# Peptides against a protein of PDB entry 4JHK: the designs that were tried, part 173

Target 1, 212 residues: chain A of PDB entry 4JHK
Amino acid sequence: EDYKIQSFDLETQKLLKTALKDPGSVDLEKVSSVIVDQSLKDQVFSREAGRICYTIVQAEAKQTNGSVFRRNLLNRLQQEFKAREETRKRSTQEWVCLVSFICNIFDYLKVNNMPMVALVHPVYDCLFRLAQSDALKNEEEVDCLVLQLHRIGDQLEKMNVQLMDELFNLLRDGFLLQEDLSSMGRLLLLEILEFRAGGWKLSDTAQKYYYS

## One batch from the design tools (peptide; made by RFdiffusion4, then SolubleMPNN)

Design b2_p28_4_s2 (from b2_p28_4, 13 letters changed)
Fold by OpenDDE base, seed 3:
Structure b2_p28_4_s2 (fold): chain B 212 residues (1-212), chain A 28 residues (1-28)
Amino acid sequence: as target 1 above (212 residues)
Amino acid sequence: LEEEILEEFKELIEESKERIEKVIKEAK
């Protein structure tokens, strides 16, 4: 299987490739740190990072029945989450990368082929933060919010429908009542409201209308 | 495995629940 790791230098690429095949032969703490660092800089990579992390977790489990990589990964994730408000203040881009990474870990790092229950509330916490008035006025944050809901909204709703209802109440209020939304932001909120109302589905024509 | 992860995230989960609850309450 091919993984998109071209953004790393050759030495780091070799490290990652080795971790994917023979995790016991590398420093898994270093591997996890490299993945998290890059995910906080590149939102596109954060998607691939979820898949890479899952593969390493599975490889280590099969090789040694160990979980060193997962522990280091999740510890670093918790540290970054705890500092999320400072990160947001420093850089909106890094903040949305953090949210994207957490959501992608939720999407890919399955436990017994099911979503990780432990990440449900942290993910909702991020989405509720993005649904606040100060975040809704920032198009980059709205983009992130809507993107994550498109990717994992149906899974999250299955885990807790009550929280999803409350989240969408905030989004509807923002769409209807908040005056300082950008035109695109308002359009994206409308689209995601319709997306959920349609059972987390959108026609190709509607998709093109909102995102082309 | 799931139980181990839940234990690792115990504090974070509780804090998230509290923040979400506060946001919901203030929105009413």
Scores: peptide ipSAE 0.623, ipTM 0.950, DockQ to the pose 0.863
Fold by OpenDDE base, seed 1:
Structure b2_p28_4_s2 (fold): chain B 212 residues (1-212), chain A 28 residues (1-28)
Amino acid sequence: as target 1 above (212 residues)
Amino acid sequence: LEEEILEEFKELIEESKERIEKVIKEAK
C-alpha cells in the first residue's frame, strides 16, 4: 500500500507506517496530531490524509476493536473548526486547508461504507461560509469551494438535499449579483452550478469550455 | 457506532445547524 508521506521526515514516516499496520504499538494521539498539522499546511496532503486516517481507523478496529485514533483525530478537528474564523483571518491558505481536510475526512472516513452523519452539518457549515460575499470575492476560497463540491457534492446532497438547495441559491446569487468576483471566480461558480444541474457530472463540452 | 459519534459531536452539530440557519434566514 502506497501512501504519500514523503513530505515527512524519516522518523515520522516510520511512525505513520507503523500506525497503518500496527496502531496499537504507537502513540495514536501523536499520529493524529502529525496528520492534522500537515493537513493544515498542504491542501493536497489533506486528501491523502483522509485515506490514511481511514486505514488507521480500520486497522485499530480490527486489532483491538478500539477507536482511540478516531477520537483523537476528530477532537483535534473539532478544535480547529471552532477556531476557523480566526484561522481565516490569519491565513486564507490555512483556512482552505482546514476546509479541505474536513471535507476529505467526510469523504474517506466512512462508517459501514457510508458518510459520517455527524460531519454533514460541519461540512455544510464550511461551505456556507465559503459562499458568503466576503469569501466569494477571494478566488482562493472559490477554488476551495468548487473543488470540495466536485469531490463530495453528490454525497452531501444525498445526506441533505434541502441544505444543498440553499447553498446553491447563495452561489447562484453570487454569480448573478455580486460585482466584485474575479473573472475566474465567476467562471468557476457558473461551472459548479452547471455541474450540479447536470447531476454532478460535467459534460465534455463544458469541460472543454471551463478548463481549456 | 454512528450514534456514539453523534453524541460526541452533538454540540458541534447543533452550533453548525444554528449558524447555517442564520445564514439562510439572512439571505432571504
Scores: peptide ipSAE 0.598, ipTM 0.945, DockQ to the pose 0.854
Fold by OpenDDE base, seed 2:
Structure b2_p28_4_s2 (fold): chain B 212 residues (1-212), chain A 28 residues (1-28)
Amino acid sequence: as target 1 above (212 residues)
Amino acid sequence: LEEEILEEFKELIEESKERIEKVIKEAK
């Protein structure tokens, strides 16, 4: 199984590859730190990070019945999330990477092939933050919000439809009432509203309209 | 395993719930 880890140096790549097949032979705390650090800088990698994390978790469970990697990963995630407002103030890019990372962990890091119940509220927390007026006026944050909802919206709704309804009420109000949205931001909000209304599917017509 | 993970996220979960509820309340 191939993983996109070309952004790392060769030594780190070796570390990651070893963690994937023989997690007991490496420092899993270091592995988790490397993955989180890169995920906070590269939103594209954060998607791959989810798969990598899942594989390492499974490998460790099979090898030693341990959970050292997951524990370290989650601890770091908690730390970053706790500082999310400061991160947002410092760098919108890092903030959206954090959101992307936690959403991708939710998407890939399954427990017994089920979504992690523990991540439901934290994920919604991120999305609700992105749905605030001060965030909706920032196109980069809107991009992130819409992207995550495209990726995991259906799963999140299954976990808590009430919160999803409340979230989309905010998005609707933002679309209709907020004056300082960018043209693209407004378009993206409309698209995601329609996306959910269509059962979390994008029709060919909609795709052409919004992305052609 | 699920219970273990919930314990690992206990603080984060509770804080998230509170923030979400606050946002929803303020929006109404």
Scores: peptide ipSAE 0.597, ipTM 0.945, DockQ to the pose 0.864
Fold by OpenDDE base, seed 5:
Structure b2_p28_4_s2 (fold): chain B 212 residues (1-212), chain A 28 residues (1-28)
Amino acid sequence: as target 1 above (212 residues)
Amino acid sequence: LEEEILEEFKELIEESKERIEKVIKEAK
């Protein structure tokens, strides 16, 4: 398979390609750092990063039964998450990239073909933050929120339906009561409300407002 | 493996739980 790593310089591309095939031959701490760094500035790559990380994890497991990459990745993830409020203040883009990255790791980096239980609450934590009034008024954050819910909402709900209910209570209130939403933001919230109501599937009405 | 990962995320999980509960409480 081909991976979308053309945004990196040639040396880094080589490093990543090697990590994907022969993880034991490279510095996996460096690889994880490179992936996280790029994911924090490129939301498109944040999506791809999940797939890349999964492949590296699987490759290392098969090669040495090791988990060095995963440990380094998750450690860095925790560090970035802890600093998320400062990141958000500094750059909305970096913040939404962080959220996207965490969500994509949840989506792709599975354990025994199951979602990583450890990431459930951190992911919800991010989504609840995006559901706050100060975030809902920011269209970029709403885009991120709705996008992630489209991608992993059904999986998250299966992990904790109570939290999903609480989250959507906030989103409904935001849609109905918050006055400083952008027109697009309001439409996106409506769409995602309908999306979940339809069993996380597109409905005829939702198609009018579908975001991808 | 799952248990190991949970241990690695123990602090983060607990903090997230607390924040989420706080948000939910304040929203009511």
Scores: peptide ipSAE 0.590, ipTM 0.943, DockQ to the pose 0.886

Design b2_p28_4_s3 (from b2_p28_4, 13 letters changed)
Fold by OpenDDE base, seed 5:
Structure b2_p28_4_s3 (fold): chain B 212 residues (1-212), chain A 28 residues (1-28)
Amino acid sequence: as target 1 above (212 residues)
Amino acid sequence: LEEEILEEFKELIEESLEKIQKVFEEAK
């Protein structure tokens, strides 16, 4: 299976591949660090990292009943989350990668086929940050926000509908009241509002209108 | 397992809750 790890050097690719198959034979702390580092730099990888992480977690659980990788991953994730504002100031790209990564971890790294409760608030926190006025004016952040909501919005809502309501109140207000939205940003906000209103589904016509 | 994960994110959760609460207050 291709996990889209071509952005890494060959040595690191080998490390990751080994971790996926035989996690007990590699330094899982190093693996987790590498994954997080790359997720902050590469949007494509950040989007796929959750799947990779899930596979490693499952492999380690099956092999040794261990959770070294998960622990290190989550610890690093927590560190990055804590520094999220500094990351945003330094690089919008890294910030949206971080959000994407956290959301993808939420999406893929499930326990008993259920989302991790521990990630609910962190994810919402990131989305709420993206929903602030200073973020909504940046199309890159709007893209990220809308993309994540498309991917995991329904799951998040099931975990906490009250937070989702509050989030979408902000998005509605942004759409209606904020003047410095880009044309595309405004369109995306409208689309996501309609998307949720439609039960997290989009008609073919709407899909064509907004994304084709 | 879930409890273990929660412990791993203890600080993260608490920080997030504080921030979200602030957002709620600002939104009202």
Scores: peptide ipSAE 0.043, ipTM 0.563, DockQ to the pose 0.826
Fold by OpenDDE base, seed 3:
Structure b2_p28_4_s3 (fold): chain B 212 residues (1-212), chain A 28 residues (1-28)
Amino acid sequence: as target 1 above (212 residues)
Amino acid sequence: LEEEILEEFKELIEESLEKIQKVFEEAK
């Protein structure tokens, strides 16, 4: 299996490759920190990071029946989550990267092919924050919100339909009532409302209309 | 350690969600 780690220097690439194959031979705390740091800078990498994290977790479990990597990963995520409002104030880009990373961890880091229940609330908290009026006016945050709902919305709804209903009530109100939305932002909100209403599916025609 | 971290996550998120829900209900 090939992983996209070209953005790292050669030494770090070697570290990551070793962690994927022989996690017991490397400092897994350092590995987790490197992955999180890069995920906070590159939203595209955060998708790959989820897959990498899952692989390392599985490799460590098989090799030593350990969970050192997962513990360090969750510890770092907790730290970043606690500081999420400060991160948002400092950099919208870092904030949406954080949300993307948490959502991707939810998507990939499954147990018995099921999402970790403990990650449901963290994900919803991030999405609810993106659904607030001060965030909906920022197209970058709307892009992030809609992207995550496209990726994991159906899974999240299965975990808690009541929270999803509340979230979409906010999105509907934003679409209908908020005056300072960008044209694209308003279009994206409409699209995601229709996407859920259609059972988390879009027709080919609708896909081209909203994203071409 | 993992359980402790997850419980702290849960507490922080529950508080945050309660605030959001309260504002939402008051706006109705």
Scores: peptide ipSAE 0.031, ipTM 0.518, DockQ to the pose 0.420
Fold by OpenDDE base, seed 4:
Structure b2_p28_4_s3 (fold): chain B 212 residues (1-212), chain A 28 residues (1-28)
Amino acid sequence: as target 1 above (212 residues)
Amino acid sequence: LEEEILEEFKELIEESLEKIQKVFEEAK
């Protein structure tokens, strides 16, 4: 199984490869920090990072019955979450990378095939922030919001349907009432509204309509 | 340690969500 770690230098690649196979032989705090740092820079990697993290967690559990990596990862995630507004102000790109990473961790880092309950609220908080008027006017943030809902919306709804209803009320209002949405942003909001209404799926015809 | 981190995380999130909920209710 290959992991997309080509963006790292050779030394770091070696570190990550070792962590994936023999986590007990490396500094797992350093590994977690490296993964988070890169995830904040590269949204493509932030998606892959979830899978990498899951593999390391499983490897450590199997090897030593330990959870050092997961603890360090969650600690760093908490730190980044606490600073999320500052991150957003500094760089929209880093902000959407952070959201993507948190959502991917939610998607991949499961316990007994179930999402970590503690991550439900953090994910919703990020999505609610993206659903605010000041964020909806930024197409990059709308892209991120819609992408995450496509990926994990059904799972999130199962965890808390009330929050999902509230979130989509904001999206509906944004679609209907907000004046400074881009044409693409408005289209994406409409698509995601229909996506949920259709049980988190779209027909092939609808898919072509929105994305061709 | 993990449990403590997660509990702190939850508390922070609850505070944030409460603020968002307030804005949501005011927007109705």
Scores: peptide ipSAE 0.042, ipTM 0.552, DockQ to the pose 0.435
Fold by OpenDDE base, seed 2:
Structure b2_p28_4_s3 (fold): chain B 212 residues (1-212), chain A 28 residues (1-28)
Amino acid sequence: as target 1 above (212 residues)
Amino acid sequence: LEEEILEEFKELIEESLEKIQKVFEEAK
């Protein structure tokens, strides 16, 4: 399988590749740290990070019946989550990368083909934070919010429809009532409202309207 | 260890969600 890890140096790429096929031969704590660090800087990579993490988890399970990588990954994720407000204050970009990462982990790091229940609330917490008025006025945060909902909204709703309803109430109110939204932000909110209303699908006509 | 980490994570998240909702309700 091919993974987009070109952003790493060759040595790190080798480390990651080895972790994917022979996790017992590498320092999995270091591997997890590298993946998290890069995911917090590159939102595009965070998507691949999810796939990579899942593969490493599976490889380790098969090879040694171990879970060292997952434990280290989740530990780091917890640490970053705890510091999420500080991260947001420091850098909106890093904050949205964190949200993207946790959402992608939720999306890819399945347990017996099911989402990790423990990640449901963490994901919702991040999305609720993005849905606050101080975040909705920032187009970068709105972009992140809408992107994640496009990716995992249907899965999240299946896990907790009540929270999803509450989240979208905030988004509706933001769309209707908040005055300092950007034009694009407002458009994106409308789109995601319609996206969910349409069963987490977007028609070709709507796609052209919002994104063409 | 993993279970312990997940438990701590869940507890933290539950608290944070409640805080967010509380602030929102108070702002109405």
Scores: peptide ipSAE 0.041, ipTM 0.557, DockQ to the pose 0.502

Design b2_p28_4_s4 (from b2_p28_4, 18 letters changed)
Fold by OpenDDE base, seed 3:
Structure b2_p28_4_s4 (fold): chain B 212 residues (1-212), chain A 28 residues (1-28)
Amino acid sequence: as target 1 above (212 residues)
Amino acid sequence: LEDELLEEFRELIEESLERLEEVFRAAR
């Protein structure tokens, strides 16, 4: 699928770089807003934003013992999450970018090397939405769903195995019963079912078969 | 303060900057 990649102007580039190196010298509320806005527009950025956010959080904590960035980031994330259905209706691209961003925040923004408990249900809610019949027929949404499960599925399962079982029941039913799946969508569902069944691992041969 | 911060988290910051630069290049 083709995603529209948004460019960063020089001022924004400088802002983000400075936030990483000297967070106390910039408006961290603005930085959080820029990161969220760009993550909704750029699939590539949304995949990398988690690490960037984590770095800024650590830098601010060290420099000022503050948490302004994290608070603003999570508040904005909560707002976008609550509006996720409207986002999906408006733009499938922005919707999958939002899911990707939330999942990446979950993956990177850890506390004491543990995932944020508060993000567990929001992440599952997004994945459950992608697992509904109206979403499974869209290859772009299936791609997003499968990608996130590959990246953080094992971590999510450790947080709540019951929700993961319920999610994969939907995926199994979609694979077996839904008739309007694309060929690639059906293949990806089969792959992710096998991926979990194999302990969230696939052989190199299997990986190449499904993704090459 | 910036120098002290960079020393404390140099590797993390450098990696993040590198990934950010890759994003910038991809967006052009």
Scores: peptide ipSAE 0.204, ipTM 0.731, DockQ to the pose 0.021
Fold by OpenDDE base, seed 5:
Structure b2_p28_4_s4 (fold): chain B 212 residues (1-212), chain A 28 residues (1-28)
Amino acid sequence: as target 1 above (212 residues)
Amino acid sequence: LEDELLEEFRELIEESLERLEEVFRAAR
């Protein structure tokens, strides 16, 4: 198991490693804050943070039947979600990292192999924001949107097909009607439209066509 | 709208936390 914590300094790496193995011996609020902070800065880490969080949650539950880490994590997520528009204005990178992180948490923190219901609407809200015209013109935001839909789109649809239909209506309209999309952005929108139409699967031929 | 959504978010988080705790307790 590689938890992709190379971006942290050595002291913080040690803290995280300890949290993964012996969560009761560290300040789990601090750990959650560190993880969220780094997830907002590092795209690579934000994509993997869910696995780390999942492991810490399990470790704490097994060790003390506690949920301090998860509570702190979700509270911080809520705070960041609330401030998402300000984050987007401040830094597109931090914004897409935030979305990636929330989606990753949704993907990994499951209850009896079911997605955490609490995160369904927040995830959709983030994706809907990325699907607005002002976001679709930014390739970085389109990349994020399409990436998340590839990762968790099928799961999200199972939770709420109506919202997914609405989301993809926006994507279709963006693809067809919006004039200031980048070439790559337009290509990615088309790809994801076909991806869902194909049952959230991409054929080998399509893979070569879009990503060669 | 934002305030209403956040309230729902909070409530759902609390419910989800309870469910998770139940799962882990049952597994022990």
Scores: peptide ipSAE 0.028, ipTM 0.544, DockQ to the pose 0.057
Fold by OpenDDE base, seed 2:
Structure b2_p28_4_s4 (fold): chain B 212 residues (1-212), chain A 28 residues (1-28)
Amino acid sequence: as target 1 above (212 residues)
Amino acid sequence: LEDELLEEFRELIEESLERLEEVFRAAR
């Protein structure tokens, strides 16, 4: 899938740069809002926003011992998560961006180098939604699901192996039983099934076969 | 375009991390 990249204007770029380097000098609520809004529109940004958010969190904590950015970020994220079904109905693209963003926050926004436990179930809820029959027939949603599992599947499994087993049961059933999967979707499901079975590692041969 | 965007943010992150390291050193 090709995603159109949404560029930041110079003012927004400056705002983000300043937030990273001098968070105490900017409105961190506004920064969080901008990041979430852009993450919902831009797949590329949503996949990388986690590190940016983490950096801002660290910078604010060190500079002012504050947590304004993180609080606002997580509050907005919670709102978007609660409205995820509405988002999905409105725009598949925004929905997959939301999932990507949540997964990236989970991946990067760690406390004491530990994943945020509070995000585990929300992440799984998103992935389970992508694993439903009505979502599996959409290649864009399958792409998102498989991509996130490649990125954070091993971490998620460590947090809750039972949920991961249940998730992959759905993926297996979809691969084997669902008739309206696209050829590529079916191929991606097979790949991710094998990926987990291989300990969340992809061989060079598999990489060439599925992604050449 | 994707690569350019990623490079820009990576540079920002690197610069921010360097600054943080300086702050940490100054606080010690």
Scores: peptide ipSAE 0.163, ipTM 0.626, DockQ to the pose 0.016
Fold by OpenDDE base, seed 4:
Structure b2_p28_4_s4 (fold): chain B 212 residues (1-212), chain A 28 residues (1-28)
Amino acid sequence: as target 1 above (212 residues)
Amino acid sequence: LEDELLEEFRELIEESLERLEEVFRAAR
């Protein structure tokens, strides 16, 4: 398979390629660190990172029946999650990259095509943070929130419908009551409200209305 | 409260890791 890793230097690209094919021959802690670091800086890579991580997990399991990479990856994610408020204060871009990465890992790192339970609360916590008033006023954060809900909202709801109801209560209140939303932000909130109401689907007519 | 949530996160990670290992082992 072809993976989009051109943003890394040649040495790191080689490291990643080796990890994908022969994970036992590389420092998997280093590999996990490199992937997380780049995912925090590059939103384009974040989606690809999910695929890469899943592939490495599979490769290591098949090769050595090990889980060193997954353990290191999740430990690093936990560390970044713990520091999420500081990250948000430092850089909105890094914050939304972090959320995107966690959501992508949730989406790709599955067991028998089932989401990893360990990531459910961290994902919801991130989305709840994006649904707060101070975040909803930032279009970049709204973009991130809505994008993740489009990608994994249906899966998250299956894991915990109560949390999803609470989240969308916040989004509804934001849409109706918050005055400092951008025009695009308000439009996106309305769209995602309708998206869920329609069973996590959007009609062709609605799609044209919001995106054409 | 935050510390409790983080501890739960760690526990859930370990449980998920164990389940994942079992699935991959069975698929071999």
Scores: peptide ipSAE 0.028, ipTM 0.536, DockQ to the pose 0.057

